# Peptides against a protein of PDB entry 7UQJ, part 104

Target 1, 160 residues: chain A of PDB entry 7UQJ
Amino acid sequence: PELYQNFNITPPRGVLFHGPPGTGKTLMARALAASCSSDERKITFFMRKGADILSKWVGEAERQLRLLFEEAKKHQPSIIFFDEIDGLAPVRSSKQEQIHASIVSTLLALMDGMDNRGQVIVIGATNRPDAVDPALRRPGRFDREFYFPLPDVKARFKIL

## One batch from the design tools (peptide; aimed at target 1 I99, target 1 (a further copy) E62)

Design b2_p27_1 (made by RFdiffusion4; failed a check: too like the target's own chain)
Pose (drawn by RFdiffusion4):
Structure b2_p27_1 (pose): chain A 160 residues (1-160), chain B 160 residues (1-160), chain C 160 residues (1-160), chain P 27 residues (1-27)
Amino acid sequence: as target 1 above (160 residues)
Amino acid sequence: as target 1 above (160 residues)
Amino acid sequence: as target 1 above (160 residues)
Amino acid sequence: AEAEAERAAREAEEAAILAERAAGRAA
């Protein structure tokens, strides 16, 4: 941590996995979760699938998001993987419902808002990156974007 | 206050930060929240978002807004910051649930019934200005609209 | 009435001020209420809003609306003004609440219960006219309309 | 196939929740 405090830099804590289906996005997230449970320093892994937080009560989806990010603050070494994040956080439109734009606005305020979110890495895997809200694709929340392509010749050889 | 009585004008008590993502809106609100807590006179900063207002009960979201504005009047030199305010106050629509139009109406009534001395300042950052209700964007509610643009060369030089 | 009842032209049961925001609709009702700064028993003015009637309970909103209308009949020549009548009477649908729908179901029955010898006029204001419920715009209700547009050049000169 | 069936069942459950949300707020 002194290397990052040597400068006045904060580490990048957000990655957006994107690419075609079957290219290794969930596999890489699964390998990262299996590696986080065997290095004997507790990096807590939080798995979230799509719109797991959707509820029929008003304000319960934003409450579940706030609880997920808070429980991430309770154990500092924690990770949040959002599988199929284009279903949880679509581009905010006036035509669609307010539960969607309200989830996106809560996710924006919880990733880079007024309060610091802690040592919480946030990973989102998507097949449709342009269905993710563009305010979620900037540094401070999903700094990096890993493009997982269809494998080339050498990569297919290695996979096989 | 005598200058604002000499000319028959009321000081603006509302600001709407708007601009592209990552241009300085939450940063300015964070710098103003740190400047509220340093000097010999204290300004109270009230931070809010859509999650700690929206409730599942009838008449509880507007009651939380009223408690916020009454508590800010009690601590009278005050700032209220609504981040991602288009999620809290969308454009009123009959094709939406009634809780969002009811929040916008309660917010319009509470802003039209403030202290009328410049004591409670209300600051909102929407990232998208068209999504916010036009009744909130008229002078009397959010008087000033600060456009935080993408920085030009001298501004990028200063930021770097 | 000695003059206007000679010709049998009935006064309107519901007059609707509608227009863009900031066009002076609340000023006209405030100026008519300052024309109620006159002696008592003539042009009693009631200033209500799309809020401060609707409550947590199930009967105080309709009971209070029936009482407002009964106090309006008690002082014979009277005016009831509903500012932001889309807050009190939104569009009834299947995303609508039950308490607003019953407020509309009582306001309609109270406007059809108003006698032909028109001594209670109900003026209502809105910035979004096709968001008020369609039933109050039927004949025998809010049927005469005043459009308040943005000012032209001479009007802006007078305002300045 | 299994993963596509699980995803379709989750999307049908999410659409049923959204249809039930139109009930609004509880009294």

Design b2_p27_1_s1 (made by RFdiffusion4, then SolubleMPNN; from b2_p27_1, 17 letters changed)
Fold by OpenDDE base, seed 4:
Structure b2_p27_1_s1 (fold): chain B 160 residues (1-160), chain C 160 residues (1-160), chain D 160 residues (1-160), chain A 27 residues (1-27)
Amino acid sequence: as target 1 above (160 residues)
Amino acid sequence: as target 1 above (160 residues)
Amino acid sequence: as target 1 above (160 residues)
Amino acid sequence: MAREKEREERRKKQEEILKEREEGRLP
């Protein structure tokens, strides 16, 4: 949040963190939330797992997404972090269940409905950016991406 | 790595990383692997997800665990990282499928079969340490536990 | 911690975390602190920002460093984490202010004064390892270095 | 066509690197 203000960069509405498992995507999202919280300005951090939304909220996932965005808006400034977002919003295919398509459509509408003046940032984390619906990766949604590389085990730990 | 040498602590064979989602458990395991690799000494890092072993290796999970430990032993020094280990080794209950009990028993036997001179460290990561079979948390297995707190600005990093 | 014991690696007194901004250096330092604390063994984590020592403690920075090391020694086992250590200990040049040279000299003396049996680990994080005084990177100081690779910015933000 | 093949080769190489890492062959 503050980084974008300090750099005169328009903050994205959504940021996609992608990279292999265990590259710190989720940890970075939490650290960003913490890094933007001061005594004068507390950021509310909402975390959901994409697969959990589909499995735990069967038939109510769309409603739960709406409630999440409403709660994030009430608790501005806020970060919504979707871990494993490829589980929530898989690539649109002719083989997609109608339920998955509805959830994706709801998330798209919720992201599009965020006002630019809203202090809500959405972070999606995935190990498979190509498994995320490209519609989420468009401007006004997850319009910035950040690759998290593996800690290079070949990175010469030169013990000098 | 260094902390245990400086601290005259006997290194456990297994370490349990526990804490809320996105506190960097998986990233830490990778960074520990990296942190111990030098040009003269490369550490091999094996990563498995507990739920993936159960779901992808149905009927072969025990064999795959054996192969993993054999491979880790061949590529010493090595780290085996089990992400979401509560998915692999849930608490033993009267309602557990016989398959889950067999996998847990195999993992216990593999950990017990590690020689103290073996350069194989096992790291288990979980969001729910209480959901991990207590038999895995005994001496000679995951006999050290590390709490990963949320990065809270006010958080007294009370490492309990 | 454990990896160095299992691997017969001498623990450094200091570890340099280096890599581009936002690679999780600070987060890793915190997680390393967490990753070494157990119920039986609490690690005290001290965090300071290099630039903050110079800016907030003008004329008292050397004293504050001494106090920090004394406090870390009192609360053994402990980790001292210097974030942005290049701001605290820039490369010695003929153009450096006498104040910066004094602070660097104090830090060097404090690191040299640590007994190898002391349960104090110093972690320095920087985005610019080449901007850190090479004297800090010598054996007995920050004698291990860990590269934190960027999230590969070359992951083409292909907005399709 | 050529850029899709290069993407598919990069994807295959990344999948191979991931597979070789899953297979423990790559550190």
Scores: peptide ipSAE 0.000, ipTM 0.302, DockQ to the pose 0.037
OpenDDE base, seeds 1, 2, 3, 5: peptide ipSAE 0.000, 0.000, 0.000, 0.000; ipTM 0.210, 0.197, 0.214, 0.242; seeds 1, 2, 3 fail the geometry check

Design b2_p27_1_s2 (made by RFdiffusion4, then SolubleMPNN; from b2_p27_1, 16 letters changed; failed a check: too like the target's own chain)
Amino acid sequence: SREEEERRKRLEEQKKILEERKEGRLP

Design b2_p27_1_s3 (made by RFdiffusion4, then SolubleMPNN; from b2_p27_1, 13 letters changed)
Fold by OpenDDE base, seed 2:
Structure b2_p27_1_s3 (fold): chain B 160 residues (1-160), chain C 160 residues (1-160), chain D 160 residues (1-160), chain A 27 residues (1-27)
Amino acid sequence: as target 1 above (160 residues)
Amino acid sequence: as target 1 above (160 residues)
Amino acid sequence: as target 1 above (160 residues)
Amino acid sequence: MEEEEERRKREEEQEKILEERKAGRLL
């Protein structure tokens, strides 16, 4: 609540940072974690990569997500940052689709189970907002989207 | 003073961030708030939306602006960020123009009443700099303008 | 001139972005390059890494710096961004110190030779401002410093 | 091809910023 009082925002349970690679989504999530952290109120920042949830947590991803959300609740106020949340998207195998559907369903349930009174912010970052399950983008989940534009390509970045 | 010493700038009372929607104006304001906040010197960040000043503060907007500036002075060093400051611009009704003119006049007086020795920075963000009252853009007010360009439109973010 | 007129600042020839690694210095430089680039006025952004000036340009670093500044002048308005400008700092070998001293002296001369009427901004980024030659931090060079704070270290970034 | 190579360079720059941040937390 108070973290959002500082920003005069009705607390989204989640915020989707979307935009091309290199637009500073991860950097912003960290800057937000900083900007909300005072001497009196240290925010705990949790980072997970979407691809790591699928690849490193094979068979335990749901349990690890539950543990992450419980740890975030214990360390309130907290931010959970999912980098490359599109990496939760199904790779084109039926077995991976089932694992994905289960992991996404678990994440949905965890986000729905966050009391609006919790001091847990969830930030998802993606380069492919269209690859994020539409169910994650519904009200009470990642119901706010921050577009991270490319720096204007017309500024000719000559990296010589 | 010292907040402006760090920037080697004669302290503008305000900075206008203007540019298309999604160009990172709010993000930059937060990053600047963070960038000026050290372990020794926490900057208090106040955010208000221009449309909320007109719509939520009907009849008390001037008082709420005064309270905001007093609170910002109490929590020095501080940043006041006005998101969508063009939302203070008149909607085409004579009654709203009078209310707008009064609110803008109050904001002008508050910005003029900030001692150049204050540690309060005012940042206005707009997508429509031409809709911002020219009186706000005068020296000693929003006398600095930061354009935030669109990322080149060729990154077609399909907002579905 | 006009690029600095927009900022109501006596144009520094250079701006030092300093702060811990990953505080968004490069991102800010790109966002500033973007932010100054309109449809009418495209800013050309040049990026060089300080370590590349020493390691890749061995024996030609001074010539490459001159060419960079000439190219930046030809593509006005322009930004020259030196990433890791502390990478110009002497490696503890007498031969590298001489090469460093010569490169830094060339950079000083190029910055001093920038007409205050030029539309060339120089941004240096460093994680170690104390490793930047004090001569670069003098008036008419990197005479402005932007601190990029860590996201408050007290935001316990548990990367589990 | 050029847009993919620019994307890859930006991803590599982001990974590098992330690694520098990991390194700056290890220091």
Scores: peptide ipSAE 0.000, ipTM 0.200, DockQ to the pose 0.076
OpenDDE base, seeds 1, 3, 4, 5: peptide ipSAE 0.000, 0.000, 0.000, 0.000; ipTM 0.252, 0.215, 0.256, 0.267; seeds 1, 5 fail the geometry check

Design b2_p27_1_s4 (made by RFdiffusion4, then SolubleMPNN; from b2_p27_1, 16 letters changed)
Fold by OpenDDE base, seed 2:
Structure b2_p27_1_s4 (fold): chain B 160 residues (1-160), chain C 160 residues (1-160), chain D 160 residues (1-160), chain A 27 residues (1-27)
Amino acid sequence: as target 1 above (160 residues)
Amino acid sequence: as target 1 above (160 residues)
Amino acid sequence: as target 1 above (160 residues)
Amino acid sequence: MEEREERERREKEQEEILKQREEGREL
C-alpha cells in the first residue's frame, strides 16, 4: 500500500496472483490484509473461492458477488480475495458458457463500477492465469499480475 | 508430513532450507506444519533459533536439544524447525570448538536416533548452507537441501 | 502501497512488522520491495539484521547506519529492511545502555531526518514489538505496526 | 521450568491473540 504512494504508482483495482499451487498466493493475500490493518484501521478481508461461488450458489452467484462487493464497500477499507478465480471466471469454453459468461460479466461490471477512490482492493488467485478470462486481466480490473514462482522444484519437494 | 504421503515421497529425517535471508524459509516451515495438520491430525511445530540455543543455554544446550526431541516425539506428528541452524552447528572452526562440537555431536546423535518410522521431521533453515557442519548434511540427517531462491524481483512483483 | 492511497493515509516513513517468528515478515518486506519496483522503476532493497549491526560493527554501528541511509537515499526509491530490529534497538535495559542508546539515537535521528518526500521506506521486523524502544514506535518513525499473525492452522490450510 | 512455562504461556497467548484476530478476520 504505502510503497505505491512513494513510487507514484496508481493502485490497481484488481491484482491477480498467479503461479503453481502451494506458492503462497493465499498466504500473501492474507498477510497483505493483515499487514495493512493497523489497530486504528482494520482492513476487512473477504475471502471466497471461485469454485465455491459457482457450486454453492447455482443461480445466485451474481447476487452473491454483488452482495460481496456491497459489503466490502460498506466495510472499507477492504480486500476481496478470490481464491481459485479461474474457477469463477474461466476462459469462455463452449458448454457452460452462458452461466460462466453471466458471472464473469457481473464481476467485470462490479470491478468497473468501483470508483478509483474506492477503498476496496480485489485480489484474485489462480494456478492458471491463462485460464482466467482475458477481460478480467485488462486495465482497471486485474491489471497487475503477480507470479508466484514455484520455489525451485527442490524447494517445493521439501515444502510439499 | 502429510504432504509427503500425498506425493509418494519418503519424508527425510532432516530437511535443510537454505537461501538468502527473507526467502521465506521460516514461513515455509511454518506453512508446512500448518498445511499438514488436519482437524484430525494436529502437527506440533517446535521452533528454535540456533543462536538462541547457544546463547541462552550455555552448558545446558545438549539437554535442551534432548528435551526438544523427546517432546517432539511425544507430540508426533511433529516438526522441529531450527531457524538459523548455522548458529547452532557452524562448520568446526578452531576457537570455540569444544562446546560447539558437543552440541553438534548431540544433534547428530538425536537425528541418527530417529527411526525412519518416526513422525518427527526436522527442518533446519540457514542463509549459509556452507556454514553448516557437513556432518549434518549427510544421508539420514539433513540429507535433502532446499534452495529458497530470492524470488526474482519480477516474481515478487508478481506476488504483491 | 495501494491500500494507503485508497485509505487517505499518509505513508509512514517507517513500518514495523511484528508477529511470531516465521510469520513471513522478511518474506513480506522483500515481496513488497519486489512488488513495488517496476521494469521502469527498480526499488533498491537494503536488508540488515539488527543483531548483525550490533555484533559485526562494534563501535562502527552508527557509521554503518548512516552509510545505509545515505546509500538508500542515493538509490531511491528504496526500502531499508531491518530484520530483528529488537536486536538493534531493544528497550533500554540498564546493563548495555550506552552503546544501545547511541545506536537507537542514531536510528531515531536518521528516521527523523528523512524528508516526507523521500522515496525511502524503512521496515523493521521483530518478533517482540514490546522489546523495541518506544521512541522508534512514535509518529514519523515506525508509526505503523503490522501484526503478522501465525496464519492459524486453518488460515495456512486456506493458504496452501 | 518457569521460563519455559512463561515462554509457552506467551506463545499460547500469542496464538490466542492470533486466533482471535484471525477469527475476527473470518467474521
Scores: peptide ipSAE 0.000, ipTM 0.232, DockQ to the pose 0.028
OpenDDE base, seeds 1, 3, 4, 5: peptide ipSAE 0.027, 0.000, 0.000, 0.000; ipTM 0.211, 0.226, 0.239, 0.189; seed 1 fails the geometry check

Design b2_p27_2_s1 (made by RFdiffusion4, then SolubleMPNN; its pose is not in this set)
Fold by OpenDDE base, seed 2:
Structure b2_p27_2_s1 (fold): chain B 160 residues (1-160), chain C 160 residues (1-160), chain D 160 residues (1-160), chain A 27 residues (1-27)
Amino acid sequence: as target 1 above (160 residues)
Amino acid sequence: as target 1 above (160 residues)
Amino acid sequence: as target 1 above (160 residues)
Amino acid sequence: KEYYPPLVIPNAEKLREEAKKRLEAAE
């Protein structure tokens, strides 16, 4: 929030962190939250895992998403971090179960319903950006993307 | 491998990385793999996710674990990194499905079957060390544990 | 220390974390320190900022460095983390102030004076590895280097 | 207990300063 405010940059409603597993996407999201928090302004970091929302909250996933966004809004400035967001919002296909489609639709609506003036940043992390529903990657949603490359094995050899 | 060989120290068969989500356990495991690889000695890093082995390899999980350990042995020096190992080897309970018990038993057997002279290190990462089967935490298995605290205020004060 | 000890890796006297700003170098260093500390073995993490040592301790910077290393040795296992080490130990140039040269020389001497058996790891972080005095990057000093790649610079500028 | 409770992330700089003060006080 403050970082974006300090730069007069309208915070993107959503940022997609993508890259191979174990590239520090979650760590970076936490670091960003820490960097955006000041003495006067603590950031609340909400973490959810995409697959967990689908599997643990069968039939309640939409409600849980709504509650998450409400709680994040209540505790603003806040970050909602969706780890493995490709598990929550897979690419829409004709074979997609109605449940997945409904969860995606709810997430879309929640992201669209966030006022641009809100101090809630949504970060999605995925190992497969191509597996994320393109509707989530549109302007006003996850419209900014960060690639987390694997630390090159060669860079590793410089560590030795 | 060489570092353990150079010090005549039997490499621990397994190391448990535990701590809250997004504390960099995977990144650390990768950094360690990197730090152990030289120009002359590349470490092969095998990454598996505990829940993925259970869900993707229903009925083949044991075989896939065996193949993983064989491949790691073939490509030694190597690290096998199990992310979310509590998902693969949850605490044995009377309610635990036979499949989970079998996978745990296979993993135990594979870890016990590793020669102490082997150049294969197994790293398990979990957010819930108490959810890992105690049998995996015995000497000769995941007998070393690393706590990855959240950089909370207290952890920062311990880091400070 | 413990990570290196647990892996029987002789800790390099120094590790250079390099990469663009906000790549999580500091966070990783903290996570490392935290991960290496157990309930039985706390790692003391000393953090200093290169520019702060120069600016705040004008005329005492050498003494403060000595005290820092002594304290780190006293509280071993310990990590000394120099954030923005390029500010403390810039590349030696004909235009370099004598003060900077003296601080660099002191840091070199302190790193050289560390017994390889010491449980003190020095981590330097920089956004500009080329701005770090090459003398610090020699074997027995910051002889290991970790590159923290930007998740795509364009993406960072979009978060900025 | 929520599986992933929200984390309040404090100011990293303040925590660094407070910790610097604690280090200085422990000297």
Scores: peptide ipSAE 0.059, ipTM 0.392, DockQ to the pose 0.031
OpenDDE base, seeds 1, 3, 4, 5: peptide ipSAE 0.006, 0.000, 0.000, 0.000; ipTM 0.360, 0.294, 0.298, 0.316; seeds 3, 4, 5 fail the geometry check

Design b2_p27_2_s2 (made by RFdiffusion4, then SolubleMPNN; its pose is not in this set)
Fold by OpenDDE base, seed 2:
Structure b2_p27_2_s2 (fold): chain B 160 residues (1-160), chain C 160 residues (1-160), chain D 160 residues (1-160), chain A 27 residues (1-27)
Amino acid sequence: as target 1 above (160 residues)
Amino acid sequence: as target 1 above (160 residues)
Amino acid sequence: as target 1 above (160 residues)
Amino acid sequence: LEYYPPLTVPNAEELAEEARKRLEERR
């Protein structure tokens, strides 16, 4: 948070944490939320899972996303963390593709509709950055990407 | 820890995280502790600094290590994380060498005394793997080593 | 990074990361360094340990601090990360108190001498915020403090 | 590792612009 101000860098609206599972993406997002919250300035941390957006919110996902962004704006400074944002991926059915297209379009519109002055950061975490819609990865959306490398697969298999 | 269960991999008694400072060794150990802890199965995370074992526990370090391992066994599943385990390396003085040799000997004995069935994982983190006593790096102790590379400046640039 | 810009908050010259050991302070500082660096704008990350400043630089600590700040200014945008900045705290001996007071005074002067326009951020990490000299925590120095809580076992369970 | 092809919403930008219009009309 502090670094973008000090470097006169336009803060991204969205940050994509990507990398293999268990690389600490979710931990980092929460650590960021906690680090940016002081006793006087609490950052409101909103967390949603991509899979939950598709599965739990069938038919209401667009509305739930709108409510989430409104609530995040109301409680700014805030972080919206989408865990498993690649879980917004359609299961290969025409009906799910349409639902997914609508959800992704709504998310794109919500990210585009955030004023550059909005104290709302959107963090997406994925294990499959290539499974994230390229439209979400454009400037003004998830325009900062953060690769959380697996420590070498051999190193993870030994750590875990 | 979830990975060891999921992969049917015998958890190492000891895991050595090594790599340049600030490569996330401590965070990874904590992330591992927390990822393996579910609502039903809390992993107890114990943390000690190698330098604190030498400096704060002068004359009691052996007892404090024994108590730590007993408490970890009592609260299993548990992780004992030794941060800066290279800080157990003797400063080049005969008196510190004796104290160090005793502390290392105690740690070796405690690691050897853990049954293979113990839900106690010992993680050592070091910036200098070559400064860790080779006896600690033997099978049945810190027998799994993980290099935490400095994310290449490019890979760090990708992580943010 | 993004949060402070949105808050129209004067970027601190110095940021104090404090919280229990292994809460990801060093990783966060490196993460911050990497996020602020793009392909066109590389942030130079300088790291020093507080204990190394006292122990390795006995008699040269002031000069090494000056060189560090000059190099950081030359390579701006840059981050100076002081890991274990509480390790600059005197061990309770009169000789170490004098050396400490000189080093702290030099660090204070270097932080005060940074123009508000400097693309140099100083991050201090400590496990003991109360062990950091209150003079370092004044406005224009480490005037922003970030508590890295140990995620309570529950909050770690929620983070993971 | 099943390579899941990138999620490409066909006309994602056009759909986003339509969704934006719908969001603006609802405000």
Scores: peptide ipSAE 0.210, ipTM 0.291, DockQ to the pose 0.023
OpenDDE base, seeds 1, 3, 4, 5: peptide ipSAE 0.028, 0.000, 0.000, 0.165; ipTM 0.246, 0.291, 0.233, 0.335; seeds 3, 5 fail the geometry check

Design b2_p27_2_s3 (made by RFdiffusion4, then SolubleMPNN; its pose is not in this set)
Fold by OpenDDE base, seed 5:
Structure b2_p27_2_s3 (fold): chain B 160 residues (1-160), chain C 160 residues (1-160), chain D 160 residues (1-160), chain A 27 residues (1-27)
Amino acid sequence: as target 1 above (160 residues)
Amino acid sequence: as target 1 above (160 residues)
Amino acid sequence: as target 1 above (160 residues)
Amino acid sequence: PEYYPPLTIPNAEKLAEEARERLERRR
């Protein structure tokens, strides 16, 4: 995170962590949240799963997203981490498509509505970046993507 | 695997990785798979998600689990990693309960049917060990559990 | 990285990834490097091993460290990842203590000499944070530490 | 952390036994 302060890079509103499963996307997001936190300035880390947004909050998903973003804004600086954001991708069932489209639309609107001054970063993690709606991958949303390669088996041998 | 062979420890049929999301459970499972792989003896790493077993394999989940275990046995030494094994937990809807129960029962049976001589290790990862059926947590199944603590928020505050 | 821009947090010169071997420290460092790289702004990732710095560069280790930091500064934004930075720790042999102390001193000086505006992040990974010189763990150096917990050692024993 | 209560499958052991029998019958 401090790298970007040094880089004078316009902070993306959203970062997409993508790559094979178990490449540490979620761990990274948490590590990033924790590394930006100091004793004086704690970053509040909000974590949600794409599938949980759909399944647990049936009919309230949009409201829960709004509440999450409001809470994140209230507790700024904050990170919203959506694990498995591809789980917000429309499962090809006609009735679910509309609900999923509404949730994705709400997420888009919430990401777009984040003032550039908001100390709220959204991190999406997916194993399937192509399953993430291209609208989420546009500038001002998840406009930065991070590939988490499988650690090369040789590199893993190196880590042990 | 080699550690168990070296220590004359009966290889556990299953390991439950549990702890808060983004603690590196999946990463660890992959790292372990890689570490146990030598140039001469590659461990085949099979990865599935609990939610994918339910959603992608509707009606075939039991068959796909069987095929997965057969494939893992064929490619031994192997690791079967179930990410989000709590996603196999029955969501409390009556019609889904039976399907979930059947899938979990099939997984139980497959874990029980793993001969102790099989160089197949099953790793389940969950953010909610309590959401994993206690039957899966019994001896001969996921009989050993690993808590992945949140890297201490202070230590994480240190990394950002 | 962008998180830090948003948070007005003084960039750590260094981050210490610590925790048992195979916890994904190196994976995380690579993932961070990948995650800070965009198509327009690739982060150059420099990786060295503590042991390699000592063994491969006998008598040149200090020079190689300087060159590494210069190269990293030249290719900024950059990450210098020291895997097994505890391998720079003095093994308690009198003749090696002086050489190790010199290398550590050089690393300290290089980290101290990184202008807060330098787009160079240093990540050290160790399995033994207590074997890392406390001087490296001071503010403005590896002032930030990440514990990569083992999956409980019993799981490693179980997975191996 | 949202504490999710344990979702216990009613009769999981019995279902596992029935699943074993089904697996054995297919061998």
Scores: peptide ipSAE 0.253, ipTM 0.346, DockQ to the pose 0.098
OpenDDE base, seeds 1, 2, 3, 4: peptide ipSAE 0.058, 0.109, 0.009, 0.009; ipTM 0.316, 0.264, 0.316, 0.270; seeds 1, 3, 4 fail the geometry check

